# Ledger of designs, part 132: peptides against a protein of PDB entry 5TUV

Target 1, 107 residues: chain A of PDB entry 5TUV
Amino acid sequence: KEVIDRLRYLKAEIEDLELKERELDQQKLWLQQSIKNVMDDSINNRFSYVTHEDICNCFNGDTLLAIQAPSGTQLEVPIPEMGQNGQKKYQINLKSHSGPIHVLLIN
Target 2, 107 residues: chain B of PDB entry 5TUV
Amino acid sequence: AQECQNLEVERQRRLERIKQKQSQLQELILQQIAFKNLVQRNRHAEQQASRPPPPNSVIHLPFIIVNTSKKTVIDCSISNDKFEYLFNFDNTFEIHDDIEVLKRMGM

## One batch from the design tools (peptide; made by RFdiffusion4, then SolubleMPNN)

Design b2_p21_5_s1 (from b2_p21_5, 7 letters changed)
Fold by OpenDDE base, seed 3:
Structure b2_p21_5_s1 (fold): chain B 107 residues (1-107), chain C 107 residues (1-107), chain A 21 residues (1-21)
Amino acid sequence: as target 1 above (107 residues)
Amino acid sequence: as target 2 above (107 residues)
Amino acid sequence: PSKYYLLDSSSGKPQYIRLTE
């Protein structure tokens, strides 16, 4: 019957999709490891930076803060809430566990 | 019939997940390429200048860019070891990661 | 509730992985 054939086809396709998804998961894992290896290389790490000019070319006119922090640094952005004076609070909380955080004012 | 419909829903769900994973994988590839290009650029630039840039003139990866109005008042509390930063803004801000910056730079 | 992220250059998604919303 047509329904039976469709069921068989769908089941087979789903099985293939499961294999594909696992393949993609594995590829992601390998690529992530590759990126880590490349970035952790001493020479690459030495040259892994952007300049003030680079940043200025990417953004216009406003106050720009560049915050450099080690991998694994925790970034918290609380939902803006009303303060005691009826003003919304906008905050960024950073916490590093492996090294100091460096902040630069751009332009 | 109902089983067929259920399998088709499952099939579609898996296809969407696969699509998302493929997109993420492509982004990782682009990130690695961008990083390699950045390193190459900087190596060449330093060779031409015959010196490295001043430490405070560059932003090392990983970093974020905080963009806010020039009128925004920014208050920052810093721990003694600079492992913790607490930023307070009296107005809204935008956060951009280094990946986005590299993209904007054309890396 | 706050948005929490973890800086990770190899995250695959944005470089900063969301820990919680």
Scores: peptide ipSAE 0.278, ipTM 0.880, DockQ to the pose 0.032; fails the geometry check
Fold by OpenDDE base, seed 5:
Structure b2_p21_5_s1 (fold): chain B 107 residues (1-107), chain C 107 residues (1-107), chain A 21 residues (1-21)
Amino acid sequence: as target 1 above (107 residues)
Amino acid sequence: as target 2 above (107 residues)
Amino acid sequence: PSKYYLLDSSSGKPQYIRLTE
């Protein structure tokens, strides 16, 4: 019957989609590893930087703060709440577990 | 039938996940290309300059850019560990990752 | 509550991935 045939079709398609999703997951893992390998290469690592000029060309004349931190660093942005003095708290909390954090004022 | 409807919903859900994963893969590819282009640019630039840039004139990956008003007061403290930083702003700020910066640079 | 992110340049998403909240 039509309903039975539709069910068979849908089940078969879902199975194919499951395979496709797993394939994409695998591709992602390999690509992530590839990127890590490229970035960890000694030569590439030596030249993996941007300049102050680069940053200034990307943004307008506001205050620009550059924060360099190791991969895996935890970033916390608390929901702005009123402080004891009535001022809203705008914060960035950084926690690195693998290396120091470096801060640069661009302008 | 109800069962067909349920499977169609599941099918659509899986299709959306697959689409998202495909997009993520494309972004990873672009990131890798951008990084390679950055490295190539920097290598060429240093060759022409016959020296590396000053240490504090560049921002090494990975990094983030914090953009805020010039009127914003920024306080930074190191707490508990040199790997833990707390930034306090008296106003709102924007965060941009290095990937976005490379895109804006045209890498 | 706070917004938590993890720095991951190879995630296929922005450099900082949302962890919680």
Scores: peptide ipSAE 0.188, ipTM 0.875, DockQ to the pose 0.032
Fold by OpenDDE base, seed 1:
Structure b2_p21_5_s1 (fold): chain B 107 residues (1-107), chain C 107 residues (1-107), chain A 21 residues (1-21)
Amino acid sequence: as target 1 above (107 residues)
Amino acid sequence: as target 2 above (107 residues)
Amino acid sequence: PSKYYLLDSSSGKPQYIRLTE
């Protein structure tokens, strides 16, 4: 009797949670689309940048490379391994399919 | 009952997924707000300067920041169309995305 | 041997999403 009541309660709650999860999935989809629309707007796109000063304020002391690449660009970071010369290789591979990549030395 | 226990496990799993999705939505909202604030700042700045910034003085979104020691030797191989980049470092590096930069900027 | 990512600013997760390890 008690177990049966608990089962009924749990099933009802799980059903409510399923509805809530679907709601959140839809909200995420709409918000993602909203962000894309805002960023793709011609005026917003014109002003979607940061300055060297901005970067320097966020980071200091070391060499800073700013790499501008289109959305969807593939980024590969191989696991560091010993090279032929006995030195570990630290590497970044970038592959864009929609436009050129631009690199700026900040510091 | 075993069935009751199974449903309780499922309930807890769904609750955790919902919590994670709520957090992701909050992050997206903050990203959108930060971007809008960035655009507003830049528009105002260009109005005050009465001109746009020089082309190579700004970093357009999306971008990444690579941070490494000033002692690090960096070699870069670039394809003819600038769609592929290979960076070689003789030491470790850190990667930061534009979202993190906007957060650090207080946007 | 390599970590692969996609740049996605609207994912709700880190912009660089791991595709493979």
Scores: peptide ipSAE 0.240, ipTM 0.880, DockQ to the pose 0.032; fails the geometry check
Fold by OpenDDE base, seed 4:
Structure b2_p21_5_s1 (fold): chain B 107 residues (1-107), chain C 107 residues (1-107), chain A 21 residues (1-21)
Amino acid sequence: as target 1 above (107 residues)
Amino acid sequence: as target 2 above (107 residues)
Amino acid sequence: PSKYYLLDSSSGKPQYIRLTE
């Protein structure tokens, strides 16, 4: 009957969607690896930078800090909570595992 | 039937996941393109200038940009673990990824 | 580049990200 036919159709479609999802997962992994390889290339790495002018053109008015850190560096921005002095604390925690962190004041 | 409804819910969930994965994949593609364009730009610029930029004039990828008020007091400390950095702000701030910067640059 | 994400300390949501994967 109609319900049975609908069930069959849905099951078949779900199976197709499973295949599509797996395909996308593989494509993502491939592309991620590709990006990593491209960025890790010695020549590309040499030229993988932006200038102060680039940053200033993207933002205006306020203080801009540029924080350069190795790939895989963990960044934590906690929920602002009351500090010991009763003031909300606004923090950035950085944890690098593979190299130094470099901080530049842009403006 | 209930089974039909369950499968339709599953179908919809899978469709949404696929859509999300497709979007994420597109972002990765754009990231790779932006990076390649950045490298190409910098290579060309250095060729024209016949010199690399001064070391402190550029920000190497990967990086983040912290944007805050000029009146914001920023304190940076390094923990006993030399790989951990703590930034304290007395006011709110925004963090922008290098990806967003490249987008704003038109890469 | 890392996965695109915009963070705001006033968001009220803790964020944990890597600069790159």
Scores: peptide ipSAE 0.101, ipTM 0.858, DockQ to the pose 0.035; fails the geometry check

Design b2_p21_5_s2 (from b2_p21_5, 8 letters changed)
Fold by OpenDDE base, seed 2:
Structure b2_p21_5_s2 (fold): chain B 107 residues (1-107), chain C 107 residues (1-107), chain A 21 residues (1-21)
Amino acid sequence: as target 1 above (107 residues)
Amino acid sequence: as target 2 above (107 residues)
Amino acid sequence: PSKYYLLDSSSGKPQHITLTN
């Protein structure tokens, strides 16, 4: 009897949670589209940049590479494995499909 | 009783998933705000300077930042069309996306 | 924050570049 009541309660709550989750999914899609629209706006796009100073202020004492690539560029970081010389391989693979990749070295 | 336990597990799973989705939505909102603030900053700066920044002095979104030690040797192989890049590091590195950079900038 | 370098393959051929400070 008590178990039956608990079951009914749980089922009802799960149903409500399902609705909430779907709502959140829709909100995410909407927000993602909104962000895309904002970023694709001609004026916003014109001013969508950071300076070398900005980058240097965010990181101290290290070598910095700024890699600008089109959206959709494939970024692969293989798990470090031992190379032929016995040294671990630390690699970044970039493959663009829509435009050239630009790299800046910042010291 | 077992069914009740199963539903409770499912309920908890859904609650955690909803919590995660809510957090993700909040992050997206913050990203949008940060981007808008960046645009506003740059617009104001260019208005004051009465000129745009030099082309090679800025990094346009989207971008990533690779951070590594000053002692790290970096080899870069570039395709002829600049669509493919292979970076080899003799030591570890960190990758940061533009979103994180904007956060560090206080946008 | 005094120096920056643009990595470019302007030669039109694939090239290997060693990046140093």
Scores: peptide ipSAE 0.040, ipTM 0.854, DockQ to the pose 0.434
Fold by OpenDDE base, seed 4:
Structure b2_p21_5_s2 (fold): chain B 107 residues (1-107), chain C 107 residues (1-107), chain A 21 residues (1-21)
Amino acid sequence: as target 1 above (107 residues)
Amino acid sequence: as target 2 above (107 residues)
Amino acid sequence: PSKYYLLDSSSGKPQHITLTN
């Protein structure tokens, strides 16, 4: 029957799609590991930086803070709440567990 | 008939998810290329200058950029070991990661 | 690393971002 044949076709196709999805998941894992290895390389790590000029060219007219922190540093941006003076509180919380955080004022 | 419809919906869902994963993989590849280009640029620049840049003139990866109005008042509380930072802003701000910066740089 | 985020009055849930390579 046509409906039964369609069901069989769809089930087979879904199975093929599952295989494809698993392939992509594995590729993502491998690529992420590759990126990590490249960035952790001693030579690459030595040159893995941007300049003040680079940042200034990317942004215009505002105050720019550059925050360099170790991988794994936790960044939290709470929902703005009313402060003691009735003003909304805009916050960034940073917590590193492996090294110090460095902050640069760009402009 | 209902089972056929359910499978067709599932098929479409999986197809869209696969498409998204393919796009994410391509993005990761571009990130890796951008990083390699950054490293190459910096290596060449330091060779031409015959010296590394001053330590406080560059921002090492990983980093984030905080962008806010020049009128924004920023208060920062820092732990003694510089492992914990609390930023308070009296107005809104934007956060940009290093990946976005590299994109804007054209890497 | 982190993702782009704009903090304004229309911001949703708290954002927790872990900086990675």
Scores: peptide ipSAE 0.036, ipTM 0.846, DockQ to the pose 0.034
Fold by OpenDDE base, seed 1:
Structure b2_p21_5_s2 (fold): chain B 107 residues (1-107), chain C 107 residues (1-107), chain A 21 residues (1-21)
Amino acid sequence: as target 1 above (107 residues)
Amino acid sequence: as target 2 above (107 residues)
Amino acid sequence: PSKYYLLDSSSGKPQHITLTN
């Protein structure tokens, strides 16, 4: 019967897809660990920076702040709410647990 | 017939997940390549200059870029240990991560 | 580094992001 053949085909295909999905999951974990290792390398870490010129080339016409913070720093952007003076509050909350935060004015 | 339909739905769901995972994997690969290119560029630049850049002239990863109008008033409250920052803006702002910056730089 | 989402204060949606490598 055609239905029986289709069932067998679908089951076999799903098994193949399951294997592929597991492979991709493993590859992702491996790559994430690889990236971490590369960034944590002492030499790479020494040269892991951008310049003011780099930022200016990427953005123009506005005020640019660069916020350098350690990994694990919490970044919170609350929903804008009305302040006491009737003005909406636009806020960024930063909390680091491992080191100081550094802010640079680019332009 | 109903069993076939159920398996076809499952098949399609798995195909979509695989597609998404493949895309995420590609993004991670590009991030790693961009970072390596950045490191290589900076190493070469410092070799030519025969010195590292001044500390306040570069932005070390990880970082974020805050973009806002030149008319925006920015107030910043900082803790004594610089572990906590509170930014107040009188207007809207955009946040860009370091990954996006590297992409815009063409790394 | 970890993938971050672009944040815009005009979105009206709160977002919490942890900076990671």
Scores: peptide ipSAE 0.041, ipTM 0.846, DockQ to the pose 0.035; fails the geometry check
Fold by OpenDDE base, seed 5:
Structure b2_p21_5_s2 (fold): chain B 107 residues (1-107), chain C 107 residues (1-107), chain A 21 residues (1-21)
Amino acid sequence: as target 1 above (107 residues)
Amino acid sequence: as target 2 above (107 residues)
Amino acid sequence: PSKYYLLDSSSGKPQHITLTN
């Protein structure tokens, strides 16, 4: 009887957790849409930028490459493999579908 | 008994997923706040300067930052027709998204 | 003064650029 009661309890709890998880999923979608709306707002979009100074203050001592690309741009970083010349290949592949990509060398 | 154990494992798995989703939601909220703060900062700055920043002095969202050694040689191949970029590095690099940058900026 | 370089896909021509500091 105790085992049966435990089983019933666990099943009920799992059902509640399923509901909670679905609720969180919906909230995520809502929030993502909200963020998109805020970013797409004309005024906000006009001011949605960082400066070179901002970037330099965030990073120290290295070469900084800023790559601005439209949302949805595909970013691929292949696993480094040995090339034909025996050198490991460190690569970034970018593919934009909606607009140009801009690159700035900083520092 | 085994069924009870299976359900307990399932319960725990769901609890962990819920926790992860809650954390993700919190991060999204913080991202939105950071973005709004960025916009406010920039608006205020431009008001004080009475002019927008020079075009090449800012990086518009969305963007990524590539950080690599100053000794790293970076080759970039651009295909304008397909909006494709191929970056080749002779050494390792780090990628940071705009969200992380905003965090580092204290937004 | 730091030098800044801009790579633009809007140039209309395919380019191969080597970036060095």
Scores: peptide ipSAE 0.045, ipTM 0.857, DockQ to the pose 0.460

Design b2_p21_5_s3 (from b2_p21_5, 7 letters changed)
Fold by OpenDDE base, seed 1:
Structure b2_p21_5_s3 (fold): chain B 107 residues (1-107), chain C 107 residues (1-107), chain A 21 residues (1-21)
Amino acid sequence: as target 1 above (107 residues)
Amino acid sequence: as target 2 above (107 residues)
Amino acid sequence: PSKYYHLDSSSGKPQHITLTK
């Protein structure tokens, strides 16, 4: 019967897709760990920076702040709300748990 | 027939999820390549200059870039240990992560 | 005690981000 054949086909295909999804999940985990290892390497860490020129080449015209913070630093951008003066509050809240935060004015 | 329809929906769901996971994996690969290229560039540059860059001339990863109008007033409150930062803006801003910056740099 | 600095800049969409290396 056509319906029975279709059911068997779909079940077999779903099984193949389950295998593919598990493969991709494992690849993602592996790659994430690989990236972490590369970035944590002492030599790579020493050279993991960009210059003022790099930033200026990526952006133009406006005020640019570079905020360097340790991995794991929490960044919060709250929903703008009216302040006490009737002005909308546009904020960035940063909280580091492992080291100081450094801010550079680029332009 | 109903069972076939249910399985077809499940199949389509899995196909879309797999597609998304493949895209995410590609992004991770590009991030790793970009980082390696950045490190290579900086190593070469420092070798040519025979010295490291001045401490305040570079931005170490991880970082974010805040872009706002030159007319925007920024008030920054910093904790004594520099673990907490509160930025107040009188207008809107854009945030760009280091990954996006590396992409814009062509790494 | 907090230290205060005045700079020139503006805000974006609400979000919560954890910086990672």
Scores: peptide ipSAE 0.068, ipTM 0.864, DockQ to the pose 0.045; fails the geometry check
Fold by OpenDDE base, seed 4:
Structure b2_p21_5_s3 (fold): chain B 107 residues (1-107), chain C 107 residues (1-107), chain A 21 residues (1-21)
Amino acid sequence: as target 1 above (107 residues)
Amino acid sequence: as target 2 above (107 residues)
Amino acid sequence: PSKYYHLDSSSGKPQHITLTK
C-alpha cells in the first residue's frame, strides 16, 4: 500500500537524518576544539589583535569603545528599565573571572 | 494516515535542525578562517615594520565594540570586585563582537 | 573570536554573552 510504503520511506529517511545530525554534531565539536587550539597557540595569540584603524574603518564616526576582556567574561545587557530618576537605564554589565578588562576609546 | 503525518512532521523538524547546524558550522569555519587571516596579516605587517605596534594602539581578542552617539554620556564603574564593571549610558548603544569586526574588515 | 551577536540596549530581552577566545 502507498501509505505503508510512505511510512517505510519516512522511517528510513529519518534514520538517515539522524545520522547526518550526529555527524554535524561531531564536526562542530571538532571545529570548536580546533578554533580553541588555534587561538590558544602562543604565536597566534601574539598576533590576535586589530588596530584602531581597523575599528574606525568598520564603523562611522560615533563614540566607539573597545572593551577587551578575557575569554569567559560574562556580558549582560539588561532590558532598559526606568531608573530611580525615571530615566531608562542603558547598561552593560561585565564580569571577568580570569583577568582585567581593558577599555579603549577609539573615537 | 496520522502516523505518516507525524513522521513527516518529525522529518521536517530534523531537517530544520540539520539546516541550523549546517549554518552554525559554516559560521565557525568562517570564524576560523577570519582569525587565521588576521594573524597572517599582523605577522606580515610586523615583519615589514620590523617592530610590533605600540601596545595601546591595538585591541587584543576577544573584545567587543560599543557604538553610541557622541552625545551619549558614558559612566564606568567597578563594582563589588575589580573584575566586575558597570557601564551606564544615558542613551542607546550598539554592541558588536570581534567576529563582526573581522567580517567587516574582510578577513 | 567570540560567538557573534548583534546587541543593542534597546533590545526587548536581556542579552547575555560570554566572551570566548
Scores: peptide ipSAE 0.056, ipTM 0.860, DockQ to the pose 0.036; fails the geometry check
Fold by OpenDDE base, seed 3:
Structure b2_p21_5_s3 (fold): chain B 107 residues (1-107), chain C 107 residues (1-107), chain A 21 residues (1-21)
Amino acid sequence: as target 1 above (107 residues)
Amino acid sequence: as target 2 above (107 residues)
Amino acid sequence: PSKYYHLDSSSGKPQHITLTK
């Protein structure tokens, strides 16, 4: 009786959790679409930027590259391999499909 | 019984997935708030200055920040249409997305 | 928020630029 009751309880709880998980999945999709809509708004898009000062305040003491690229741009960082000179190669490969990429050197 | 144990394991796995999804959802909410705050900041700033910032003085979303040593040599190969970029570094680097930058900015 | 996907490039005839401070 006790084991049977526990099984019934667990099955019911798992069913509830499954419903909760699906609810969260739907909420995520809704929120993602909401974010997209907000960012694609003409006014919001006009003001969706950060300044050099903003970046410099976030990072210090290093060389900073700001790379602006359209959403969906492919970003690849290959595993470092030994080059012809015996030096490891550190690389970033970018490929956009919807617009040009812009690079800025930050102070 | 073994069946109870199996269901308890499944229950725990589902709970962990739900927890992760809840966390991801919260992050998305914060991202949307941060973006809206950024837009409001920039709108106000441009109103006060009575002009937009120079085009090359700002980084439009979406973007990434590449951080490396000041001594790092960076070579970049760019396609004619600027849709493809190949970066070569002689040392290690870090990549940060715009979401992280907005967080660091306190948006 | 940015969206990125991992995939290789399809190199054409790139110009080489060295970025330094």
Scores: peptide ipSAE 0.072, ipTM 0.856, DockQ to the pose 0.204
Fold by OpenDDE base, seed 2:
Structure b2_p21_5_s3 (fold): chain B 107 residues (1-107), chain C 107 residues (1-107), chain A 21 residues (1-21)
Amino acid sequence: as target 1 above (107 residues)
Amino acid sequence: as target 2 above (107 residues)
Amino acid sequence: PSKYYHLDSSSGKPQHITLTK
């Protein structure tokens, strides 16, 4: 009796949780689309940038490399492996499919 | 008993997924707000200056920031088709996306 | 003072660019 009641409770709760999860999934999709629409707007796109000062205020001391690339650009950071000279390879691989990549050095 | 235990595990798993999805949704909301604030700031700044910023003085979204030591040597190989970029570092580096930058900017 | 450099990423031929401070 107690076990049966617990089972009924759990099944009902899981059903409610399934509905909640689907709701959140839908909200995420809508929000992602909203963000895309906002960013793709011509006016917003025109002003979607940060300045040298902005970056310098966020980071200090070290070399800062800014890499601007089109949406969808693939970024790969391979696991460091030993090179020919015995040092680890630290690499970033970028592959753009829809436009040029711009690189800025901030120091 | 075993079924009850299985359902309890499932319930807990679903609750955790929901919690994660709620957090992710909140993050997306904040990203959208940050972007809108960025656009508003830049629009106002350009209105005050009565001109756009110099082309090479700003970093357009999307972008990444690579942070490395001042002593790090960075070698960039650009393919002839302009689509592939290989960055070689002789030391470790950190990568920060534009979302994190906007957060650090307080947008 | 900090410097701001823009690298030429639009070259039609392969290039090797070394960035150092």
Scores: peptide ipSAE 0.050, ipTM 0.855, DockQ to the pose 0.484

